# Ledger of designs, part 88: peptides against a protein of PDB entry 4M9S

Target 1, 135 residues: chain A of PDB entry 4M9S
Amino acid sequence: SRGLVGVECITPYSYKSLAMALQRCVEVLSDEDRSALAFAVVMPPGVDIPVKLWSCVIPVDICSNEEEQLDDEVADRLKRLSKRGALLSGKRMPVLTFKIDHIIHMFLKHVVDAQTIANGISILEQRLLEIGNNN

## One batch from the design tools (peptide; made by RFdiffusion4, then SolubleMPNN)

Design b1_p22_8_s1 (from b1_p22_8, 9 letters changed)
Fold by OpenDDE base, seed 3:
Structure b1_p22_8_s1 (fold): chain B 135 residues (1-135), chain A 22 residues (1-22)
Amino acid sequence: as target 1 above (135 residues)
Amino acid sequence: LSGVPDEEALEKLWKKILEFLN
C-alpha cells in the first residue's frame, strides 16, 4: 500500500523570490496551458500521476466520447508544462505519468483561485468513484 | 490570490488517489 510521503524540501531561495520567478513563467503560458497548470494543485505533490487521472480535471474542448483523443490532448499540454521551467516532471515508462514538485505545488496553493481548487477536487472525486465502479 | 485551501479536503482526496493507484 502506498501512503503519503513526507518530503522535506530545502531551497536556497526565499519564498518571495521563488514565487516571482514562477509567476513570470506562468505569465508566458497560453491560457489553455495556464488553466491546466492551475488544476495541478489538486494532485498530490511528488507522486507520479497517470494521464488518465489528469484528464479527469483538465478541461479540453474535444468531444468527450473520444477518450483516446482526450488523453492525447491532455498529455500534450502537460508535456508543454514540463518543458516550461520544469513546472511538471514527465515519465514515459512504464506508463506515461506527470508529477508536480512540492515547491511548485506550494506556489500554486497560494495563487490558484479557490473556486478552481474546489471544482477540481469535486470533479476528481466524482471521476474516481465512476472509474472504481467500472473496474 | 487565493485563500488558504482546505487542507483537509485535499488530504482526503489524495488518500483516495493513492488508494486508486495501488
Scores: peptide ipSAE 0.618, ipTM 0.874, DockQ to the pose 0.476
Fold by OpenDDE base, seed 1:
Structure b1_p22_8_s1 (fold): chain B 135 residues (1-135), chain A 22 residues (1-22)
Amino acid sequence: as target 1 above (135 residues)
Amino acid sequence: LSGVPDEEALEKLWKKILEFLN
């Protein structure tokens, strides 16, 4: 589907060994976790992002109507990604946040489907407007 | 990313995100 396409990646990334290592990490992810990683490309690299914002763009197919459960599911996915080494870094205190590294972001910019990027931008823009009006 | 428009769109989004967080 949309997101990270293919098992093998051809990228203009100058660090071929790193790209290959990252691609290998992507290959062993579940479809859900891989999709979550793809949408991480729309987040500003090097910034600690609260789970609430991640939940705005990461799709969850099966979830209760409770936002807390949505956030929990998203957090679980991001936690799994953070356990895969360099993919994401998480902080639990004072607030649970996740951050994408600049190097990983550069990789994703070249391998994530263009439509996924566009969709992620659109979705997050809409959600930010909604949250901004409610808070 | 494919082209300048996508980069610009990301930058605009990131500005909004940072404004939201700060």
Scores: peptide ipSAE 0.614, ipTM 0.872, DockQ to the pose 0.302
Fold by OpenDDE base, seed 2:
Structure b1_p22_8_s1 (fold): chain B 135 residues (1-135), chain A 22 residues (1-22)
Amino acid sequence: as target 1 above (135 residues)
Amino acid sequence: LSGVPDEEALEKLWKKILEFLN
């Protein structure tokens, strides 16, 4: 919810600006997809990130405890984002990955709620530690 | 972002992510 609030901000950019165009794209997203996009801000721009890592920060409220199903739901959201103004770039081979480019990331840094960013960082740090310990 | 501290936090996180992926 905080991520959603952060994205739905009033911008002083002109209608013809890239920022305004991106804002319009974000506004027409579903709440779930917009939330997923908000958390993309914690990912390093220009890097192909596997769905497993995306699933660490993208919230899925109603899902079975199976990791595969969680990843599938997350993947579906990311796929929708990749089809909407190229907000993300998807790659299917060899492993399904998604990438946020620098321009989109810079946009998100300025519009995503600060607390959402902080939470996303904390969550991903924790999950990385857990995954690392389990390997 | 709140400034430099947040940027630094992201950079540290990204280093960890890259280390994880490699």
Scores: peptide ipSAE 0.615, ipTM 0.871, DockQ to the pose 0.281
Fold by OpenDDE base, seed 5:
Structure b1_p22_8_s1 (fold): chain B 135 residues (1-135), chain A 22 residues (1-22)
Amino acid sequence: as target 1 above (135 residues)
Amino acid sequence: LSGVPDEEALEKLWKKILEFLN
């Protein structure tokens, strides 16, 4: 179990034009999509990340524990985010990956809760070890 | 309201991610 709970983000930079635009984009997201976006902060910006790694940190509460189904659900969320103000960039070929841009990442660094970030780091580190040991 | 991430911790994680992907 990933054991992560989604959180909402609040920006202290609401008077800046870019921050305001991003805030508006975040506000119209569903709770689950906002949670997915929050945990994107732990990913290295500018790097194409495969869905498998995203699924390690994005919380899924209403889906089967089957890996394929989890990956599909995560992929759907990431796809929605990629269509909402280009919060993420998707690449379908040769492998489905998603990338967080530096600007979006900088925004998230200021609005995502420190505990959420810490938890995301810890979980992803653990999952990487597990995946590595099983390969 | 929000927290600044531990940059050192993130960098360490990112190195592991990149090593995993490459």
Scores: peptide ipSAE 0.614, ipTM 0.876, DockQ to the pose 0.540

Design b1_p22_8_s2 (from b1_p22_8, 9 letters changed)
Fold by OpenDDE base, seed 3:
Structure b1_p22_8_s2 (fold): chain B 135 residues (1-135), chain A 22 residues (1-22)
Amino acid sequence: as target 1 above (135 residues)
Amino acid sequence: LQGVPDEEALEKLHKKILEFLN
């Protein structure tokens, strides 16, 4: 059991001004990184999520079919996002995880395409069932 | 702006994720 931690977030920025700033950060991303960020909307905000779960929803176009290599490619994308405007927060130990903040998550809920959100939910639900059955 | 997503579906998924991690 991992347990849960409480997080309090306070920002002096208005929603509109913050959204505009975030939108500018998103616009300079590559298509691949921007796509990865979009799918982050399905993750619970404020929770350290293992790369394995991220790899369930992050699209990868050209790579090996090996699971470990898939995770590495996904991790690289998430690492790049963590270096851009605090879009994500990475943690290496004890397990490599990434976390989306509440503010960023709120932004994504309003700007990510509805079909993308729906697809992400469906895919992750399916993978959770499969992982649960194989463990 | 896309509007408000299906909050119920998203919350249900989040619950499953948290249960999986704990």
Scores: peptide ipSAE 0.619, ipTM 0.872, DockQ to the pose 0.422
Fold by OpenDDE base, seed 1:
Structure b1_p22_8_s2 (fold): chain B 135 residues (1-135), chain A 22 residues (1-22)
Amino acid sequence: as target 1 above (135 residues)
Amino acid sequence: LQGVPDEEALEKLHKKILEFLN
């Protein structure tokens, strides 16, 4: 996947073992789910983020132009990620949110393609401005 | 960290996200 690169880390053994395990988990993901995981790096770790914000950055190629359909597709991807180890944590109440843990976020900062990170930042910043102006 | 082209840019984004949520 274009969104993720190989793991190269110079860290304590505990982190190395985690990185290797996470890399193995990433490798078995579908291309779509792996892409979603890559863009999770732009989210602040430890924060419950509503699906609406996730949908601003996670690319959806097979979906209608309806916002509801977009959110549903994004939610499905994030749900799959939350079931794959500790990649994400989901909460259904009071509103569906997903959270990236600090340790996973740290891992992604090392392995996600720099251009993907930059693109995600730019996209989300622009969408936040648009949403802010419309709300 | 090595994967982030601009750490400051990421922090600024996080601030905006938190402001949006609060």
Scores: peptide ipSAE 0.614, ipTM 0.872, DockQ to the pose 0.444
Fold by OpenDDE base, seed 4:
Structure b1_p22_8_s2 (fold): chain B 135 residues (1-135), chain A 22 residues (1-22)
Amino acid sequence: as target 1 above (135 residues)
Amino acid sequence: LQGVPDEEALEKLHKKILEFLN
């Protein structure tokens, strides 16, 4: 199933069906978008996260060193993911945010490489400290 | 499936994120 909203019960059958659907979605993603999705595992599920925080962990190779351009590129990737069924949910107002569903997050915890998760945690922790010190 | 230490690390990070946002 796709388009998850709210809390739902997860049975073994439901999870398997969802996993199969999600796998199909992941397979058609570009390498960049698939990488972005993988790093979504480090975000707290069910929380509207501003693009700025996503930009801390989503790897971007092409954009300039300007923070605004980085955010724009990350936002584009997240927008694409949000259009791929239930991968992410976007919210434009009052601030552009993206949210990962609990079930999607659970799926990612099972399929994302452990090293990727560890790296994402480390990166975001460091960036939070830096941002916090500058505020 | 990730181990318990990884989950604990995620929980700590999530707490920090929530504190940052609030």
Scores: peptide ipSAE 0.618, ipTM 0.871, DockQ to the pose 0.346
Fold by OpenDDE base, seed 5:
Structure b1_p22_8_s2 (fold): chain B 135 residues (1-135), chain A 22 residues (1-22)
Amino acid sequence: as target 1 above (135 residues)
Amino acid sequence: LQGVPDEEALEKLHKKILEFLN
């Protein structure tokens, strides 16, 4: 699957210093990168997650449905996020993974739409079952 | 606030992810 349709998030914490800094980082993102960041909320914070799992929930609207191309596009988005205010942390060795920090995750839990979170959870759970059954 | 996540559902998912990765 290509993941979910892109969504936007709005912060209610505009007057708090940390939230303001994060808000600025989010505001300068492209729509695609901002959507990718929103769906990062479903990932466990502090855990190195392989691109394969990210690709299950990161919205992809432009690129092909080919798995390798989807993973590459997702990886590119996550790489950009890792370079934008350290919204994510990337690790290339031994396997390419990305990690969301607890602070960023906490922020997202408060600003991402509840239905988006619920949908992301459902989709990822289903994909985990499918991947597991095929292994 | 745009929403509050279902903490229980999220925790269950996180457990599944960790089990999948380990």
Scores: peptide ipSAE 0.617, ipTM 0.873, DockQ to the pose 0.541

Design b1_p22_8_s3 (from b1_p22_8, 9 letters changed)
Fold by OpenDDE base, seed 5:
Structure b1_p22_8_s3 (fold): chain B 135 residues (1-135), chain A 22 residues (1-22)
Amino acid sequence: as target 1 above (135 residues)
Amino acid sequence: LTGVPDEEALERLWEKIKEFLN
């Protein structure tokens, strides 16, 4: 899946020094990476999530329709996010996964719009059902 | 602030994700 077409929403969150730092970090991201980060809000914090599930919600507009290429593009975005402080944590072995921590997740809950969150939940629920039925 | 998500909806989703991963 190319993922859903999400809407980005960034609202100032400057009550804490950490929040200010995170906001500044988000502001310097590319539009694509910022969009990917927004949809990370639907993932359970503290859980290592395989790229396959990330690709269900991260929109990939400029890519082929091949699933492998889509996963690679998503992985690249997540890798970039993992290199920017504590936005995400990547694990290469034994399986490539990415994890959002609780602190970042708490931040995202306040800066990602409700509709984006709702859409992400709906799409991921649907994809999980489809994948489960095909296994 | 853009709003706080429905925590119950997220929790339901997260349980499904965890079940899928197990």
Scores: peptide ipSAE 0.611, ipTM 0.879, DockQ to the pose 0.464
Fold by OpenDDE base, seed 4:
Structure b1_p22_8_s3 (fold): chain B 135 residues (1-135), chain A 22 residues (1-22)
Amino acid sequence: as target 1 above (135 residues)
Amino acid sequence: LTGVPDEEALERLWEKIKEFLN
């Protein structure tokens, strides 16, 4: 299991219309989808990121040891986020990727728990090293 | 609980991501 216990996104950001709209959108998400969105803050905004990298940081509780099932679950969450107020932008070709825009990223930087951000950075850094060594 | 993240740490990470993708 790659689940991170206690990961939550706090949404006190409500001084502008856009911030309020985003906060409302986040508040109606499931716990799992909200957690996935929180970890999107560690991704570079405006960059198409393949699902493989998203799966490195998004916590999922999959019993199967197959990496493909992990990617599928992550992809489903990202797809839902893409459909909910365009929190993410997905591309199917040439490879399935998702992108966080700068505006959403700026919002997340102020509302996501600092420990969540720190954990996401550490996890992704470690996974990148591992993947790199296998190439 | 919340605040401005370590921007330098994010930038370092993003460079690694870009290197990985290229």
Scores: peptide ipSAE 0.611, ipTM 0.878, DockQ to the pose 0.449
Fold by OpenDDE base, seed 3:
Parts: C-alpha cells; structure tokens; sequence
Structure b1_p22_8_s3 (fold): chain B 135 residues (1-135), chain A 22 residues (1-22)
C-alpha cells in the first residue's frame, strides 16, 4: 500500500501583527457591519453556516417582519464582510453560506465584549430549539 | 481586550449547530 505525504504550513506573521491589521479593517466598517461581524464569534470556525442561522443572531434595526427580507438583509451584510480583508468566506452553491476562519475567529474571541458573546450564545441556542421544534 | 470567553459554552453550542446541520 502507498502512504500519504505529510505537509506542514508555516506562517511568518505573528498574531500581534495580524491583529493590528484586522483592527484597522474593523475600524473602517459601518456600525451595523461591525455589529454583524461581532456576532460571528459565536459561529464555529471553519464551518459553512447557512444564512438562516446567521439571521438568528445578527440584529437588523429597521426591516420587514418577513423572514425572506430578514435573510436578505443579513446576507447583504455578510457579503460586504466577505469583501473586506477576507473577514468571511461566502459560498453560493448549493446553499448560500458564510464561514469564519480560525484566525479571524481567534481575533474576535479576544476583542468582542463578553456580553455580546453571552447574548449571542443564548439567542442562538434558543432559536435552534425553536427551529427544531417547528420542523 | 475583553478577556477569555467561556470556551465550554461555545463548544456546547457548536455541537448543537453541527448536529442541526447534519
């Protein structure tokens, strides 16, 4: 049988340097986009998450109560984030999803306030139960 | 700098999310 060749990836960039760069990217965001990014901290890094789940935690100030419109607004925010500094990675097929990578998540974990994290966890836990029961 | 969040709480949530998606 044939074996697999192991590969190792090494980055010369320190966490501190990357964090500084990311901080600059975050500072130029609008308040609503920055808020959306903050709540990305509750999502599992490296996992493609459907917009429906994102819409459970990302707040929208003024919009219709229609679920489709809510998802569209959230999707627009996530799309903007995906275009800036690779903060998120979007995928259209087969389902529109967005993913946060481990590096960005690690950054957010240390800069997002504890209350936001706690709220996001609680909200998403509750919504998962509700969605599960509705299906 | 906000400190270290409850990693255990996040892990529990992520397991629920993964179960939901699979």
Amino acid sequence: as target 1 above (135 residues)
Amino acid sequence: LTGVPDEEALERLWEKIKEFLN
Scores: peptide ipSAE 0.611, ipTM 0.877, DockQ to the pose 0.381
Fold by OpenDDE base, seed 1:
Structure b1_p22_8_s3 (fold): chain B 135 residues (1-135), chain A 22 residues (1-22)
Amino acid sequence: as target 1 above (135 residues)
Amino acid sequence: LTGVPDEEALERLWEKIKEFLN
């Protein structure tokens, strides 16, 4: 419901064509994939992030909350996003990770709903604390 | 509303993420 739905592109880029292309890519995504992409904005750009951390912020409500199933579902969404060009970059070894590009991240910062960003930050902060206490 | 996120908040989060990964 939140994230990138119905957003017109406002871009700081010198080349507006890139922003337009990205907007078109976003428009053809499913609601679930578009939501996942929106939450990618809270990840540090250029860093390979393991699926476990992605699963902390990407909402999954159509499957069980079991950790393994959650990670699998999240991974599937991220894999689909990685096939949309420069949206995400997947790395299989040594651990399955996904990375958001700096350019894409800059785009998302301007088009993702502010509340989505705030929620993602708070959720991930909380989960990191919980994980840290258990490890 | 689309908006510019709190850059400081993101930076704090990213530091925590990096610490977690290391």
Scores: peptide ipSAE 0.608, ipTM 0.878, DockQ to the pose 0.511

Design b1_p22_8_s4 (from b1_p22_8, 9 letters changed)
Fold by OpenDDE base, seed 5:
Structure b1_p22_8_s4 (fold): chain B 135 residues (1-135), chain A 22 residues (1-22)
Amino acid sequence: as target 1 above (135 residues)
Amino acid sequence: LSGTPDYEALEKLWEKILEFLN
């Protein structure tokens, strides 16, 4: 399936020094990377998530409909985020996964809008059901 | 903004994700 075509809204959060630093990091991201980061809020923090599940919620509207190309594009975005300090942690072996840390997740909880969260939850629940029924 | 996030729904989703991964 193609990535979710969702709407994200990241609001200013500058209560603490860490929040200010994270806000600055978010501001310098591209629109597509910022969108990917926003939807990361629906993932359980501290869990290594395979790219396949990330691809369910990361919006990709300019990529091919082929699953492999979709996964590659999503992986590239997540890799870029992982290079931005502690935004994400990538693991290549044994399976390519990405993890959002609790601190980053806590930040996202307060800056990602409710609609984005709701959309991400809805689409991921649907995809999990579909994948589960087909396996 | 479109309201407050439903954190309970989020936690339920996480349970499903963990079940899927296990």
Scores: peptide ipSAE 0.613, ipTM 0.894, DockQ to the pose 0.386
Fold by OpenDDE base, seed 2:
Structure b1_p22_8_s4 (fold): chain B 135 residues (1-135), chain A 22 residues (1-22)
Amino acid sequence: as target 1 above (135 residues)
Amino acid sequence: LSGTPDYEALEKLWEKILEFLN
């Protein structure tokens, strides 16, 4: 197994609010997709992030530890999220990337568990160092 | 939810990410 465990989002906002609308979108996601979305909070909003970096924090427990297989699984999850409203925005060319919008990110900052955020930050920082050393 | 997220830590991470991407 690989990665972290996300926490389900809970908000006190009413149905009339954007936050509630987003909450409903989150609630209908599978557990694994919801976890993936939770960790999107550690990404800078409005930036096209390559799948490789997403795979550093998105938990994948089913497939092998091969990078390509992990990236494919992560990409599939991110694609599903991109099709659920405006949760993520995908770009295929020239490199497959995904971007979290500022509004969605602001929502996540307040509904994702603080420990999940902290863990995501720590893991991504570590992975960036490792990737940098291998370049 | 318990505790307050460290948003400053997020911003520092983003700087590292952007540096990595550029």
Scores: peptide ipSAE 0.611, ipTM 0.894, DockQ to the pose 0.393
Fold by OpenDDE base, seed 1:
Structure b1_p22_8_s4 (fold): chain B 135 residues (1-135), chain A 22 residues (1-22)
Amino acid sequence: as target 1 above (135 residues)
Amino acid sequence: LSGTPDYEALEKLWEKILEFLN
């Protein structure tokens, strides 16, 4: 599986200390949470994204019996990421959404595997079409 | 596949996402 590069990254940004801190945060994540974080790069930064859209792109290793279970699992992962501080920001009202900040997104943009980004784009584009046709 | 992400494709996706949300 692809996702975040586990080695130290070279950032074009002046805030190298931030990059190092973020990398340390990534290293302690579980595989599933790290994958979720990687795919966050395909979301527009600074936008509150509902869990439904997150669930379209976040990979789930174990099949759920119901769509609600899928959303719950995704939400749990995103909640864990939000508790890491700057990784994601959760908003509970009026609906549960998660947002990736611009600074974090800039970091991910350079450290997430290109294939992961491509896959995320393809998956989400397909799901958006399906949702658009049904709703 | 190139090791460089397709940022143009990413921008196009964001447009679709925003259209979906709005």
Scores: peptide ipSAE 0.612, ipTM 0.894, DockQ to the pose 0.363
Fold by OpenDDE base, seed 4:
Parts: structure tokens; sequence; C-alpha cells
Structure b1_p22_8_s4 (fold): chain B 135 residues (1-135), chain A 22 residues (1-22)
């Protein structure tokens, strides 16, 4: 399936043990949370990203037409990820943001499906363009 | 099938994100 693949991360650093630990963490995630984590690879590591931008790329299967509900669902997923091995770091003030750490991002770059990465880039680029035109 | 990710495209996206946030 698309998303995360069962391949060990190969890095120029000695993070083999960490990669193995992260792989185990990913394997126990729900399909929805794992998908959200996969798309986190398109975010710049070490940057606090507002939920609004996360919601542009994280796929959510909800019937609600309200944008606010979409953001809430995305936020819930990101919160769960932040509690599971600190896959993400969340800040509530002044605005709710989430950040992916450099090491975790490096792991994702090697284990996330190339097509998923490409799709995420395309989707976010399009959404940024749309948002930018409305500002 | 999956190939090699386009890391250059990723970097360009990040520039746009940072520009958007600032």
Amino acid sequence: as target 1 above (135 residues)
Amino acid sequence: LSGTPDYEALEKLWEKILEFLN
C-alpha cells in the first residue's frame, strides 16, 4: 500500500537503533494516524506549523462541510502522534502548532512512499496558492 | 511503482511554506 513502507532507514548517522524503534512505533499506529505521519514528511522539520497548514495535506475522511471540523479532526490526529514516542511536538500558545523533529523527518524521508511524498507536495503547493490568492 | 523521492521539490516547497508563515 501507499504511505509508509517497511524499509529500515539508512542514514549517514548512527541512528540504526532509533530507526528500528521508530519503525516499531509506526507499525502499531492506526491506518489513519500512520497516514497522517507519512504526510508530515512534506513539512519543514524544526518549524512550528499551524494546524491550518497540516489540514491542507493530511487526508481526513469526514462528511462535514465545515472547515473547522476538519481542523479539529486533524488536530486530534496530530495530538495522538505527539503522545506516541513524541513523533511530533505540539504548542498550544499563542496558536496551536505542531512540529516534526529533524531526526524523525530524516527517518520519514527514507520510509515514506515516493508517490505519497509527491502527492503531498502537489497538494500543499496547490493549497498554498489558493490561500495566498485569498489574502 | 515507487521511485526516488524528489527532494529538490521538497526544498522548494519549504521555501514557499516559510514565506507564507512570515
Scores: peptide ipSAE 0.611, ipTM 0.894, DockQ to the pose 0.403

## One batch from the design tools (peptide; made by RFdiffusion4, then SolubleMPNN)

Design b1_p23_1_s1 (from b1_p23_1, 11 letters changed)
Fold by OpenDDE base, seed 3:
Structure b1_p23_1_s1 (fold): chain B 135 residues (1-135), chain A 23 residues (1-23)
Amino acid sequence: as target 1 above (135 residues)
Amino acid sequence: ALEEFLKKLEEMMAKVEAFLASL
C-alpha cells in the first residue's frame, strides 16, 4: 500500500502582490458581477456549493418571480466569474456547483465591507431555515 | 466590530458545511 504522497504547493508570490493582482481583476468586473463576488465571502472556501445555495445570497434584479429564472441568472454570473482570473471554479456534474478558492476567499474577507458581510449572513441564515423547513 | 463580524462569518460557514453534509 503506497502511502499518500503529500503534494507541497509553494507560491513564489507575496501576499501583497497577489492582492494587487486580484484587486485589478475585480475592478474590471461589471457592478453586478462584482457584487456577486462580494457575497461569495459568506460561503465556505474549498467546498462545491450548488447554485441553489448561491442564489440565496446573490442579489438579482429579475422582472419574473420564477425561481428557475433566478437560478439561471445566478449561474450565468458565477460562470462569468469563473472565466475571469479563476475567481471561482465551476463543476457541471453531477449537479452544477461553484467553489471559491481559499486564497480568493481570504482576499474577500479583507476587502468586502462589514455591512455586506452582515447582510449576506443574515440573508443566508434565513434562506437556510426556509429550505430546511421545506425539506 | 470587524472581529465580531468575522466570528459570525465563521459560524455561518460552519452551518453551510453542516447543511451540505446532511444532504
Scores: peptide ipSAE 0.350, ipTM 0.838, DockQ to the pose 0.026
Fold by OpenDDE base, seed 2:
Structure b1_p23_1_s1 (fold): chain B 135 residues (1-135), chain A 23 residues (1-23)
Amino acid sequence: as target 1 above (135 residues)
Amino acid sequence: ALEEFLKKLEEMMAKVEAFLASL
């Protein structure tokens, strides 16, 4: 397994606002996609992030441990998120990247479980060090 | 505290940006 397993996103927002609309979008996601979205909170908003970095924090429970296959699974989740209320925006060239909008990110900061955020930070910090050492 | 937590998040995001800039 890769990343954090069993993460859920719970929001306090209702339907009468943008926050409510976003909450509705989150609620209709699969557990896997919702988890992926939750961990997007640790990424800087407005920045095109390569799939390799997304794969550091997005959990993948069962797949080959080959990096390419793991990245493909992560990419598929991110693609689904990009098609759902523009929760993310994808860019294919020159390298496949995804970006979280400032508004979406602000929403996540308030609705994602604090422990999930903390865990995501820790995992990403460790992975960045590992990647840096291999560059 | 909440402020400390949010500060840590900001620091992490800054690290990501710095990492990307180094590539």
Scores: peptide ipSAE 0.349, ipTM 0.836, DockQ to the pose 0.030
Fold by OpenDDE base, seed 5:
Structure b1_p23_1_s1 (fold): chain B 135 residues (1-135), chain A 23 residues (1-23)
Amino acid sequence: as target 1 above (135 residues)
Amino acid sequence: ALEEFLKKLEEMMAKVEAFLASL
């Protein structure tokens, strides 16, 4: 299982009003959704990422170990995040993808703790290697 | 330390983009 992590709201972000608005959005998230948002920092901004890749890094502790169910749970979290302003944007066709906006990503780089970033990088790197080897 | 992680982050993001392009 992948443990839940949080987002710390200490940022030198130049746009205080935007930072405050985003802080409020983060505060009202569930712990699970907040954790998912934190790990979104490791994804390239402005890129449509398939749910399969999101599931590589988003922590899921309370569900089946079956990959299909994991993807469904991840998709649900991403959908919830996409409904919260501009945190994420979803695209259903031709395939279900989500992307993080550049502004949101910039915010996350300032508020997500270094350990979470490091962990996300390591996990994603490993998963990409595994997927690549199995293709 | 954070700057180092951010540098690695940039590298990882580039890797993701490259991976997606290969699919």
Scores: peptide ipSAE 0.346, ipTM 0.837, DockQ to the pose 0.032
Fold by OpenDDE base, seed 1:
Structure b1_p23_1_s1 (fold): chain B 135 residues (1-135), chain A 23 residues (1-23)
Amino acid sequence: as target 1 above (135 residues)
Amino acid sequence: ALEEFLKKLEEMMAKVEAFLASL
C-alpha cells in the first residue's frame, strides 16, 4: 500500500490552495513519515493520542529489539510530522501525545488510499484487543 | 460500499475514543 497518492489531491475544500499546500507538505516527507501520516487517518481528530496507541498503527520496517525502541521510533516520526506545522500537534506534558487536526484528518480521508485505511483499521483493532487483554 | 467503508472508519475511531476513556 502506498498510503498517500501524492500526485493529485481531490478534496472537498473549495479553496484548492490549502489542498495543494498540504500535498506539497506530504511530498517532501520521507517514505516512512508519509506512511505514518497516512495511518493517522484511523485516529479520531482533535484527540490527544498517546504514543503507545500511535505505535499500534504506524508501521515500523526496522526490527526493534525492545518495545520501547519501537515507541521511540514512532515518537520520532510523529515529532517530525509535528514540526511541519498543521500536520500534527505534539504535547509533552503530562504524557507525550500527538493530535491530528480536523482539517488535516478530512484531507487524509480523501487522499489516503482505501487499502491503507482498511489495513490501519485492521491492525489497530487487533492491537487494541491485545492491549485490552493485557490490562 | 463507500458509505459502509466510511462507517467502519467511524467505528474504529469510536473504539479509540472508548479505549482512551477507559485508561
Scores: peptide ipSAE 0.346, ipTM 0.834, DockQ to the pose 0.031

